# Designs tried in a protein design run: peptides against a protein of PDB entry 6J54. Part 208

Target 1, 223 residues: chain A of PDB entry 6J54
Amino acid sequence: NENLFASFIAPTMMGLPIVTLIIMFPSLLFPTPKRLINNRTISIQQWLIQLTSKQMMAIHNQKGQTWSLMLMSLIMFIGSTNILGLLPHSFTPTTQLSMNLGMAIPLWSATVFTGFRYKTKTSLAHFLPQGTPALLIPMLVIIETISLFIQPVALAVRLTANITAGHLLIHLIGGATLALLNINTMTAFITFTILILLTILEFAVALIQAYVFTLLVSLYLHD
Target 2, 42 residues: chain B of PDB entry 6J54
Amino acid sequence: QFQFTGIKKYFNSYTLTGRMNCVLATYGGIALLVLYFKLRSK

## One batch from the design tools (peptide; made by RFdiffusion4, then SolubleMPNN)

Design b2_p25_3_s1 (from b2_p25_3, 17 letters changed)
Fold by OpenDDE base, seed 1:
Structure b2_p25_3_s1 (fold): chain B 223 residues (1-223), chain C 42 residues (1-42), chain A 25 residues (1-25)
Amino acid sequence: as target 1 above (223 residues)
Amino acid sequence: as target 2 above (42 residues)
Amino acid sequence: MLSLLLQYLAEEMARIALAALLASL
């Protein structure tokens, strides 16, 4: 059980943490286009970025569209780090709750402050849903206030938990498959099939979590 | 459109302004309660 | 050291978020 979490320990070289290099590595995968007609990989990347940008920014007004660069950078960063984390013997920074909180709290705070700055009346009104009976108003306002403060935590924990759980499952099922190969080949084959399906699922989860994280930040900005 | 008169015009759960006022009143009430207990403990 | 790095990242992201907020003004 001790080696189960070894992949989540920050890697070090010569006693120095290399987490900074790992965090910066995804930026190398997305080079800036320099030509009118780029290679196929860059063209696909640009198309995906444009598609995602159009979808996310469609909800925002002109002032909200100023966040497009940040939100797109965020989704690309989280998505790329999550996908790279599925490589064998790789370290995924997004499995660290501290990192995800470091992303969630500032972005959440910025969106909340933006809301209070530009739409003070609407932002304050969000603490009370429409049609609330008069007797429930004080209690519901308190609940909504608490809910607001839970948002950044929920955002970070969701990302951390899903990515971490996926990695753990891959390791556990992978280990079980290897162990079963020596016991029963048929059972091992079934387990291996599950492992493949799980791996495919984790690729999807890696992208979905990046999207959901960015989308929720975007939605908080819209509110 | 709901037509509210009197206090309900300012404190309602249907209009934006009414909702805002209810929220402010709630926070104000909590602040007053906290202040009351703080002063009572002295 | 990791915690410090993550704290630094959090601070940087906060600065970026603040910059975005200011840019929206």
Scores: peptide ipSAE 0.017, ipTM 0.671, DockQ to the pose 0.051
Fold by OpenDDE base, seed 3:
Structure b2_p25_3_s1 (fold): chain B 223 residues (1-223), chain C 42 residues (1-42), chain A 25 residues (1-25)
Amino acid sequence: as target 1 above (223 residues)
Amino acid sequence: as target 2 above (42 residues)
Amino acid sequence: MLSLLLQYLAEEMARIALAALLASL
């Protein structure tokens, strides 16, 4: 059991946490373009950023588009950390619920406060859906208020659970394949095939979770 | 356009202003209830 | 969009459940 969760322990060197260095490392992978024609890797990165930016900002008005830089930095950060976390013997900071809550709560609060500041009437009215019968108004307002407070928790838990579960599955199936290699090579081959398919899925999940996290933050800003 | 008359003009679930007022009234009512029970407990 | 999200969540819950089951063995 200790071996299963060893990858989720915050790494320390000489008693000092190196989590800060790991968190800062993805920023080094995205250099600022200095040339008119950049390297292939930078060009692909810019293309992906432009595509995602166009899709996310299409929902927002001009004032909401001011958040584009923050949202794009967020998706790049989460996406890069998740992908880097799939490397062997790597620590994924996004598996830590504390980190994800630390991102979700401020972003959620910022969107809520922005909504109350610029669209006070609409934001307050959002607690009551249109066409609600008069008798259900108090109950529905309470439910919607509770729903609002669950949003940051849902964002953080979703990201943490998806990445953590993926890592656990890869580790468990990987351990099973190694154990089966000593028992039956044919069954080990089947489990190894499942492991490969699962790893491909986890790469997709890593990107999807980054996208979903930023998209939901964006949608909360739009609301 | 819904033509609401009287109190329904200000407290309805169809207009933006009506929904806002309903929400404020609900929070105000809850706050008063909490205050009442807190004062009664003393 | 909501249906897709629910499907995704259902798949993830199944994945977590499977992981928990395998971890218990």
Scores: peptide ipSAE 0.018, ipTM 0.644, DockQ to the pose 0.025; fails the geometry check
Fold by OpenDDE base, seed 5:
Structure b2_p25_3_s1 (fold): chain B 223 residues (1-223), chain C 42 residues (1-42), chain A 25 residues (1-25)
Amino acid sequence: as target 1 above (223 residues)
Amino acid sequence: as target 2 above (42 residues)
Amino acid sequence: MLSLLLQYLAEEMARIALAALLASL
């Protein structure tokens, strides 16, 4: 238990933080196509990017579709970093709240300011739900204003909490499995099975959280 | 579909313009209250 | 574009980290 949180400490090499290198590493996994017909791996990647792009941009108008490149880069970045973070003895940058806030706040601000710039009337009207009784209008406007400012925090915390919780569970169950191997092999086998199932789940969670994060940013842009 | 007359034309929760005006009125009211208390404390 | 985004995010992370450090003092 003493090293349970060691995986969440920012790694340093020779006193220098290597977090920047870890963050940049996923970019190397997605090379730009240089040929008309690429290898199978790049072709599958491009196909997946195109599918996700079509699905996410289906709800946006032409002006909103200009954000497609940024949103697709975001989902690929978060997804790849989360998947790489599931490797043994790896550091996942998305477990750091600072990183997720660094992504959430600027993106949220950009969407909100874009809304106020191009659709001022609609954006202001969004603070009041349709059909609200007259007596509740002032209170509801205040609540909706507070809700707006909570959005970037909720976006960052959701990603951080889900990824961090998954890693903690893997470490805890893994440690329990190792401890039980010396006590009872049968119980250790059961816990090991749970560990495998949990690991598979965390792969799915890693991709889902990347998608949800990007989708929510996209939805804020749509509104 | 709703024909509003008088003040309800400008302040309603059903039309886009009405909703916007309600929001602006709310913020304006809060700003005036804050200003009032700030000036009163001096 | 991804590289530019990552660079921007790295800079923002540094700013937030600095702000958190200053807030802890």
Scores: peptide ipSAE 0.016, ipTM 0.642, DockQ to the pose 0.169
Fold by OpenDDE base, seed 2:
Structure b2_p25_3_s1 (fold): chain B 223 residues (1-223), chain C 42 residues (1-42), chain A 25 residues (1-25)
Amino acid sequence: as target 1 above (223 residues)
Amino acid sequence: as target 2 above (42 residues)
Amino acid sequence: MLSLLLQYLAEEMARIALAALLASL
């Protein structure tokens, strides 16, 4: 069991945590364009960023669009770290709940405070859904208040749980495949096929979780 | 357009202002209850 | 898009549940 969770231990080299270097590594994959016409890879990256930016900012007004840089940097960071985390013998920082909470809480608080600052009436009104019966108003306001405070936790836990669960499944099925290779090659082939399918799924999950995380932060900003 | 008269004009679940007032009233009520129990426990 | 997101979340929750079940095993 200790071997299953070994991949989630923060790597240290000579007693120094290398987590900082791992977190910064994705930034090297997205260089700033210095030319009018960039390389094919950079052009594709810019195209994807523009498409994602247009999609996310379509929900926001002009004031909300000021957050475009922050939200795009967030999705690129989480997405790249998640994808890189699927590489063999790699450490995924987003499997650490502390990191995800460290991102979720400030972003959530910033959106909530921004809402209260610029749209105080609307923000306060969000604690009470429209059409609520008068007798249920106090209870529903309390529930909605609790729901608000659960939002950053749910945001962080969702990302952490999905990435962690995926890695655990890959390790478990991978280990089972290796064990079965020595017992029965036919069964090992079946488990290997499942492992490949799961790996493909994890690539999709890695990108979707980055998108969902950023989208939810964006939605909280809009509300 | 629901024409709310009286207290329902200020406390309703349909208008933005009414919803805000309901929320403020709820928090105010909870705060008063907490204060009451805190003062009673002394 | 919300329905798709909910479906995805449901699938991911099922995946997490399966992972937890396998890990308990």
Scores: peptide ipSAE 0.022, ipTM 0.651, DockQ to the pose 0.026; fails the geometry check

Design b2_p25_3_s2 (from b2_p25_3, 19 letters changed)
Fold by OpenDDE base, seed 3:
Order: sequence, then C-alpha cells, then structure tokens
Structure b2_p25_3_s2 (fold): chain B 223 residues (1-223), chain C 42 residues (1-42), chain A 25 residues (1-25)
Amino acid sequence: as target 1 above (223 residues)
Amino acid sequence: as target 2 above (42 residues)
Amino acid sequence: LLSLLLQYLAEWLAEIAELTQKALL
C-alpha cells in the first residue's frame, strides 16, 4: 500500500535531485519553429498557443499584452507537466505544493506590484467595491485585504489538490483492479472501465487546471 | 452622475478617488489603533 | 484507508516543510 504513495515522493538518484531534470524535460517537447510551414505537431502547438493567447490577452491592453509570453509559457509548462504526469510511474512536479507556491507567489506579487505601479488609484480602489454602504466600508476593506493575500495560496493549493487527487484516484482504482482480477473478473472489468474513463477525465483536468491557473494570474494582472 | 458635497466628495464608495481615500483612511485608522495599543501597553 | 491517507498527507506536509526550510535557510 505504501508503494502507491511512493509515486509522489520526490525522485532522487544517488542522493542528487533529479527533479530539476524532470522540470526541464517538457521544454524539449516544444521546439522552436524554423520553417514557414512546419511539421504537423509544431503547427498544432502553435495554433493552440495562438488560440489560448488570443483568449487570455483579450482582456488586456497593449501594456498588459506584454505579459503574453510569460503567461503562455506558464500554461505550456503546467499543462505539459500535468499531461506527462499521467504516464505510468511518472512524477509530476506540480503535485508538490512547494513548487506551485514557488510559481504562484512571485507571479502574484508581480501582478500586484505592477498594478500599484501603473494603476495605483484603481488598485487601491479594488479594496472597496463600488456602492458599499458607509458603515460596512472598514470591515469590507479588511476582508478584501485578506482576500488579496489568500490569492497566491489559493492558486497553489487549487492546482496541487486537483492534480494530486486525480493521480491518487488513478492509483487507487488501478490497484483495486489488479486486486480484483483474481477475486472477481467481472467486477475487475467494471473498475477497469472506470479507470479508463477517469484517465480521460484527468487528461482534461490537467489542461483545465493549467488554463485556470494562468487565467487567474492574468485576471489579477488586469486588476 | 454622482454629485457629492463636503466630506462625501472625498470619501465615497462610488467615485474611484473616493474609494481610494476610504481605503487609505481605513488603513490609517487601523495603524493608529495598533499604535495606540502599543503605547498603552507600555 | 484513512490511516494511509493521513500518513500520506503527513509525509507530504513534512516534505514541503523540509523544502521550505531549505529554501529559507
């Protein structure tokens, strides 16, 4: 049973962390295009990046569109790592809360500081929703301030929890199918079918969580 | 559309400037309260 | 199952704490 959770342990080789190599591996899957008409794989990748870029940056002006490269790289990184994590016996770095906090906190702080630097009035005004009754102003300002500081934590925990939960379910159901093979083959077949459906769902979840994470960062930048 | 006079001109929940001033006033009030309790504890 | 989940969570939190400590020190 402990072997099921071993997939979430940080992989090391001879005492050296190989997590760095695992984090860098997705970058090899997205080579830079060199031709006007590239391979089908590269063309599909570029098309997807363009679509997501247009959707995410539609809420920003030209100044905000400067963040397009960073946001697109973020979604590609998280998405690719999450998809690769669904491979058998694979380790997903995004299941580690420490990594997600390491991404969320700097990006969140950058968006907040950028807002204060270029849109000081609007950023400060966001602590008080429009039309608030006068008696509720002090309390609501405090709540909105707390809400701001919860944002980086929510970003990291949401991504970590969703990916980790999905992986855990795959492992548990997978283990259950193997255990039931010798007990009841019909029940094992049913659980195997559920496992297949779950894996398909987790592929979608992997992409959605990457998109949601990046989208929320973008929304925080929009103020 | 909003015509405010007196203190409401500077501290309102409808105007962007008014909202900003309300936030600053709230933070200032909290800071003063914290300072008061620190000085009282001595 | 609950004990295994709790153990997993404990190990997970411990690992995060260790990594955080290494990053801060």
Scores: peptide ipSAE 0.101, ipTM 0.683, DockQ to the pose 0.045
Fold by OpenDDE base, seed 2:
Structure b2_p25_3_s2 (fold): chain B 223 residues (1-223), chain C 42 residues (1-42), chain A 25 residues (1-25)
Amino acid sequence: as target 1 above (223 residues)
Amino acid sequence: as target 2 above (42 residues)
Amino acid sequence: LLSLLLQYLAEWLAEIAELTQKALL
């Protein structure tokens, strides 16, 4: 029974955390370019990074574009870790809420403080939507303030919950298929087909969640 | 363009400055209430 | 299933607590 969540336990060997190695592993897949014309793999990677960078920074001014490097590194990290996590018997660090909170809270704080520093008036005005009735102003300001503080939590939980739920579902269906192989081969084949479809879906979810995470951070910066 | 006069000039939900002032006033009011209850408990 | 989910959540909270302790202490 506990085996269902065994894959989410942080792996350690002899008391030493190997999670750090797992987290650092995706960085090896993205080598720095050294040539004007690189290999096909590196060229494709850079092309994708440039495309995503243009899309992400389209909403920002020149000052906001200074965050491009950070945001792109974030999306690359989350995306790569999520994709690698879909490999069989792999551990996904982004399934750990602590990791996602560790990313979400500082980034959110940085965006909020940056907003208050350079656009204080606009940032304060965001606590009150335009055109609100006068009597509802105090209540709405309080609600918007609470909403602001929920943002980092929602940012972390969204990513964690989606990836974790996907992994759980894959493991459950996978376990069911293995169990049904000795009972009914036909039903096992059906469940296996569902598993394949689900894994494909999870690949998409992995990328989408990475994108949403970075996008929301970017939007909070833009205010 | 909205032309506000009097208090509505500084406290409105349409202008940027007005919205800012409303937010500040709300926070100030909450702070004063908290301070009042804190001092009353003493 | 609920007990397992709660246990998993408890593990999450424990990890967060450990990180908090490292950050604050």
Scores: peptide ipSAE 0.132, ipTM 0.695, DockQ to the pose 0.049
Fold by OpenDDE base, seed 5:
Structure b2_p25_3_s2 (fold): chain B 223 residues (1-223), chain C 42 residues (1-42), chain A 25 residues (1-25)
Amino acid sequence: as target 1 above (223 residues)
Amino acid sequence: as target 2 above (42 residues)
Amino acid sequence: LLSLLLQYLAEWLAEIAELTQKALL
């Protein structure tokens, strides 16, 4: 049972944190294009980045499109780390709540402060929906204020919980499959099939969560 | 396009300025309440 | 299982506390 959480322990070598190297590793999979016509793999990657960039920045104005580089780098980082984490015996840094909070809080703060800096009136007005009855205004403003502060927590916890739960479920079903191999072959085969289907689902979840995380950050910037 | 007069001109839930003022008034009210309870405990 | 989950949550909270202390100090 202790093996369930052993995969979530931060790896160290001789007391030195190798987590930094693990975090930097996905960046090597996306080399910078050096020529006008690049290799097929690089061209496909650039094409995908352009498509996602166009979809995400379609809502933003010209000033908001300045954040495109940061948002695209964020989605590529989270997506790549999540997918690589599904490899056997691999460590996913995004399963650590500290890492996700470390990304979510500064980005959320930057979006909120940017909103207050350039659109002060509109940002303050967002605490009160239009058409609210006069008697409910104070209570609703308080609720919306609390909702604002819950946003970074919800953003970080959502990403961490989804990826962590996926990893735990894969380990649990994998362990159950191995335990059932010598007990009931038919049940073990069913469990193994479920494991394969779950793994495919987790690949999709990994990409979706990366996209949702970046999209929500972008949405908070739009206000 | 919304024409409000009197107090509703400054405090309404339909105009941008009105909504902003309502939010500021709410925060000010809460701050005053907190200050009142803080001074009461002393 | 519950004890392990609680231990895992405790580790999360400890890491958050350390980050909070680093941010405030």
Scores: peptide ipSAE 0.136, ipTM 0.688, DockQ to the pose 0.034
Fold by OpenDDE base, seed 4:
Structure b2_p25_3_s2 (fold): chain B 223 residues (1-223), chain C 42 residues (1-42), chain A 25 residues (1-25)
Amino acid sequence: as target 1 above (223 residues)
Amino acid sequence: as target 2 above (42 residues)
Amino acid sequence: LLSLLLQYLAEWLAEIAELTQKALL
């Protein structure tokens, strides 16, 4: 039971951080196209990127479309890392809260600062919702400012919590199946079936969380 | 749409300019309060 | 289980603290 969280420890070899290599690994799965008609896998990747880019950037104006490359790279990174993390005995960098904060805070700050630079009046007006009673204006502005600063934290924690929880469940159910193999084969089979269903769910969660993370960043930019 | 007169023209919760001014006024007020308490403690 | 969760959270906080220290220096 003490080894439950051992899979979430940052892997090192001879004191060298392998985490850096693990983070860079997903980049190898998405090579740059060099031909007019590329391989089927590359074509599917490009199609998926184009589809997601159109969906996410449809709400933005031409100035917001400049962020398309950043947002697409972000979703590809998070999505690929989350999917690779579902491999058995693999380490997922996105389970580390520090990493997600490292992504969320700069992106959030960039969106907020961009809003203040280009749409100063609108950005300042967002701290006060329309139609608020005059007596509640000061308190509501304070609450909205606090809410703004909670956004990057919520963004990071949401991603880490969802991915980490999924990994924990997979490890727990997997450990239970192994323990029950010698006790009761029938119950072990049931537990194994649950594990399979859970892994399928986690594949969906991995993609959804990547999408939600990028969508919220995009939404803060459009806000 | 909305016909505001006097101070409500500048400090309203319906127009963008009014909302902006309200936010700036609240921040200014908070800053002044913080400065007041800081100077009072000295 | 609670102790393990707390240890895991402590590790998270430690990593954040280390990154913060590296960023500030």
Scores: peptide ipSAE 0.130, ipTM 0.696, DockQ to the pose 0.049

Design b2_p25_3_s3 (from b2_p25_3, 18 letters changed)
Fold by OpenDDE base, seed 1:
Structure b2_p25_3_s3 (fold): chain B 223 residues (1-223), chain C 42 residues (1-42), chain A 25 residues (1-25)
Amino acid sequence: as target 1 above (223 residues)
Amino acid sequence: as target 2 above (42 residues)
Amino acid sequence: LLSELLRALAEEMARIAALAQLALL
């Protein structure tokens, strides 16, 4: 069991953590356009960014559109890191709960504070669903308050758990296929096919988790 | 849509203001309870 | 070995799933 998590250990060189460089690396994959008609790759990237931006920010008013840059940068960062993490012998910092909490808590707190600052009445009313019986109001408000504080934890754990589970599954099935090559080649081929299908699924999961993470942050902002 | 009179006007679960007041009242009640136990311990 | 690895994976996935469900409540 301990060997299964070896790939999730933070990489270090000469006693210094390289995690910072790994985190910064995805930023190089998204260069800023300098021409009216850019290269094909850049054009596709810009198109995807615009498409996702329009979809995510459609629920926000003009004031909420100010957060578009931050939310889009977040989804690009998480998505790129998750996809790069699927490379062989790669390290995904988003598999670390500390990193996800580190980004989830500040963003969540910012959205909550923004809600209280500009929409105080609506934000306070959010703790009590409409139409609740009067007798259940005090208990329900307490539950909703607790639910609010669980949100950042849920946000971080969801991302971490899904990405980590995917990586573990890939490693385990990959190891199993290699072990079965010397035992039964037919079963090894079947497991290898499953591995390929799983890797494709994990690519989708990587993007979906990035989207869900940013979407939930956006929804918390919308309240 | 809803016509409330008396205390229900300010504390209701249907209007936005009523919901807000209920939340504030609950937090105030909890704060008073905490204060009571703090003073009781001393 | 494969059965042990699969069992270990299932246990970890169950733990993660339980945590995820708890977090989403």
Scores: peptide ipSAE 0.133, ipTM 0.729, DockQ to the pose 0.020
Fold by OpenDDE base, seed 3:
Structure b2_p25_3_s3 (fold): chain B 223 residues (1-223), chain C 42 residues (1-42), chain A 25 residues (1-25)
Amino acid sequence: as target 1 above (223 residues)
Amino acid sequence: as target 2 above (42 residues)
Amino acid sequence: LLSELLRALAEEMARIAALAQLALL
């Protein structure tokens, strides 16, 4: 049982945090292009970045498109860390709620403050939906205010929960497969097949969660 | 399109200005209530 | 929207809790 949760413990060497190195490692996988026609890997990366950028920034005006670099860097960071976390015996920093809160709260705050700065009237108006009956106005404003403060928490917890649950499930099914090898080989083969399918799903979840996280930040910016 | 008169002109749920004023009024009311209970406890 | 978000969060937390219980077996 302790071995199952050992993968979620922050790695340390002689008390020094290796987490910083792990967080910085994905940046090495995305080198800056220097040629007009780059390698296949770089070309694919640029293509993906371009597609995601077009999709995410389509909802923003020219002023909002200034956030394109930040949002694209965010999705690349979260996506790469999540994918690397699916490697055997790897540590995924995004499974740590503290890290995700550390990303979500500043970004959320930035979007909220940016909204209040450039679109003050619209941002304040969002606390009250149109057509609200007069008697429900105070209650609805309070609910909307609470909803606003839940946004960063929901953003961080969603990412953490999905990635953590996925990792835990892979380890549990993997452990069950190994245990069943000595009991029933046929059942072990079935569980192994499920493990493979689950692993493929978790790869998709890793990318989806990165996209959803970034998309929600973008939507909060658009307000 | 929307012709509001009197207080409804400034406090409505249909116009941006009206919605903003309603939000500000709500926050102001809550602040006053908190202040009242704080002063009452003293 | 808030109710849906809370429900989604509750479902994810329940999922994690269930998996944690299985891990203790």
Scores: peptide ipSAE 0.105, ipTM 0.730, DockQ to the pose 0.025
Fold by OpenDDE base, seed 4:
Structure b2_p25_3_s3 (fold): chain B 223 residues (1-223), chain C 42 residues (1-42), chain A 25 residues (1-25)
Amino acid sequence: as target 1 above (223 residues)
Amino acid sequence: as target 2 above (42 residues)
Amino acid sequence: LLSELLRALAEEMARIAALAQLALL
């Protein structure tokens, strides 16, 4: 079973971690525009950023709009890394739970602290849902407190699990296709077709998970 | 909007202030319990 | 087969988590 998960091992060269370079690579795909009318690729990127920014930040007031740059950079990073990870024999840093936790925990903590700073009363009130019977208040407050601390874990695990599961499935079906080439060509063709459909699905999942991750962070900020 | 009197004015699950006070009271109670058990274990 | 894959995945994640913990300390 080691071969199944070999692609999830952090790549190293001569003991030096190349994962750092892999993480930084997507940044090269998004150059800063310098012309009034840029190339098509840059224009499309800026257009997409603007659309997603407007959609995601629509729920926030002026103070929340300050987070727009951070959230947009986050979605671009996660999205680009997820898409690049679908390339053959590529390593996806976002499949590493440590990576996602490293992003989720600081962002979550920042949103929670921001909420306590600017909306203290409302933030504290969120630990108790409206209309709760008086006898259940202490228990529910405890549960809600625990739920708060589960949020960063759920955020990281969701992203990691979805991307990892997709990669694993692609790997398995791809391996099966190769194994069936010499056994039954027709069956191999069927499995290959499934692989293609699955890869298309994973492209969509990659973008969706990036969006969901940033959206949830934004939603926590809105509180 | 609800109007409450007495203790319910300050501790209710419907108003924002009431909910906040309930949360604070709960945390305060837990803190007191922890303190009690800490002192008891000595 | 799925259970075995999930178990293997869990083991790998546990290894990564352990390494991450060591890196953070």
Scores: peptide ipSAE 0.110, ipTM 0.711, DockQ to the pose 0.031
Fold by OpenDDE base, seed 2:
Formats: structure tokens, C-alpha cells, sequence
Structure b2_p25_3_s3 (fold): chain B 223 residues (1-223), chain C 42 residues (1-42), chain A 25 residues (1-25)
């Protein structure tokens, strides 16, 4: 049914893409602090950002900490868009693989390039795990090289697939509940309960996937 | 502690330099093979 | 339902593929 995936179509109004406005909307929810002591909501947000930044930057050296601003902005963007996408009749830009690839490929290439620039020996050594038997070296180097190029694809697809699958399940179960309302109200109530549990799960998945995406980018930077 | 002599000194899977050299050698070998097949096809 | 999901997924993948082809042009 085309109706199941209608919510995943990029919304356009009069031929103009509204997607740009949707992408920019989460930024309005995170205003920049102007006071030493801000509102409760802003203070909580800043606190969460600080905690996540400390966790992610704990692995990196001072050179890697330069990427902290970019990584934090990335996790905030993906997380906010994913959560907002769970609202009824909302569109999540992160369900679009093109967008996720557009984020993953440049970030991955930047991390790999920075690794080769500042840690050339270590980066080249990563293609061969330590303790590999001599006879398996050529094959393993090839496999590791292929693995490297799969990283940006896996990074984008993982995020896209998880969010898309969640949205799809919500739509399917939601549609089933509506269909069962006219058939059996008791069964519809059970299905509705499952839908509520699923939505809670999807909220968790939305945050986790944002974190995993950013974390993996950070780990690739660390090499 | 690993003591390597001869070719194993430069090509080993335990030291950072050895691993790097192995990777470079592998890429070089593949590049030469590709070049060989390209030249063979004329 | 599974067949419909697979069909819809295939349609989305086809759209992505079409966009990828346009990007390669």
C-alpha cells in the first residue's frame, strides 16, 4: 500500500521543498544561552550536552577534542530530528538515506583523512591486526580495506534502517488498531497497548541511534 | 619482547612499523598485479 | 502485511537509487 510510506516522501508544497524548514526547526528548540543562569529547560539541555561531551571526548586527545563542537552538534541534530519525527504526521529527515549518507561520508572521510595526516603509521597499521599469521596478511589487509569503505555505508544505513523500521511499525500497528476498532474493540485495545509500548521503544531507539552514529564517527576519528 | 631478524624485522605483524610495511607491500603487490593484467591486455 | 512492507521498502529503495543515479550524472 502506497499509503504506508506516504509519510516517508519528502514533503513539498507547491513544488518548494519544506524539508529545509523541517531540518532547521530543531535549532529553534535549542536557543543559545545569554545569561549566566538560564531557564530550567535551557540549563538541563546545557547540562546534558556537557555530560555527553565529556563522555565522547574522554577517548580523544587534545587534537581530537577540536572535533567536540562538530560531534555535539551532530548528536543534537540527529537526536532532535529523530525525536520530533515520532510526533504524529511528522516527517523525519533522518529516514532519508540520502541525508544520512550526506552526513556520514564527509565526516567519515574527514576522520580517515585526519588520521592519515597526523597518524600515518597508525592508520596504515590498522589495515593489519596485530598478531596475524604471515600467510593471512594479504587476505586480511584486503578485508580490512573493504571494511573501511563499508564503514560510511554501514553508518548511514544503520541509522536510516532503525528509524525507518520504527516508523513503519508504528504506522502498521496504528493502522491495524484503526481497522480493528470496527471489528473487535477488545483486540484493538490490546493492539493499542502494543503501539504505546512500541512508541516508547522508538523514543529510546531514536536517542540511541543518534548517539551510536556520533560515537562511531568519534571512534573513527580516534582510529 | 619480539626479536626479529632479516626480512621479519621489516615485515612483521607485531610491531607498528612491521604492520605498516606489510600493508604497503600488500598494496604494492596488488598494484603490480593490476598493472600486469592491464599491460597484458594490451 | 510483510509483502506490502517489502514492496514499499523496494519502492523507497528505488527512489533512493534514482536519486543516486541523478547524483552520478
Amino acid sequence: as target 1 above (223 residues)
Amino acid sequence: as target 2 above (42 residues)
Amino acid sequence: LLSELLRALAEEMARIAALAQLALL
Scores: peptide ipSAE 0.135, ipTM 0.713, DockQ to the pose 0.030; fails the geometry check

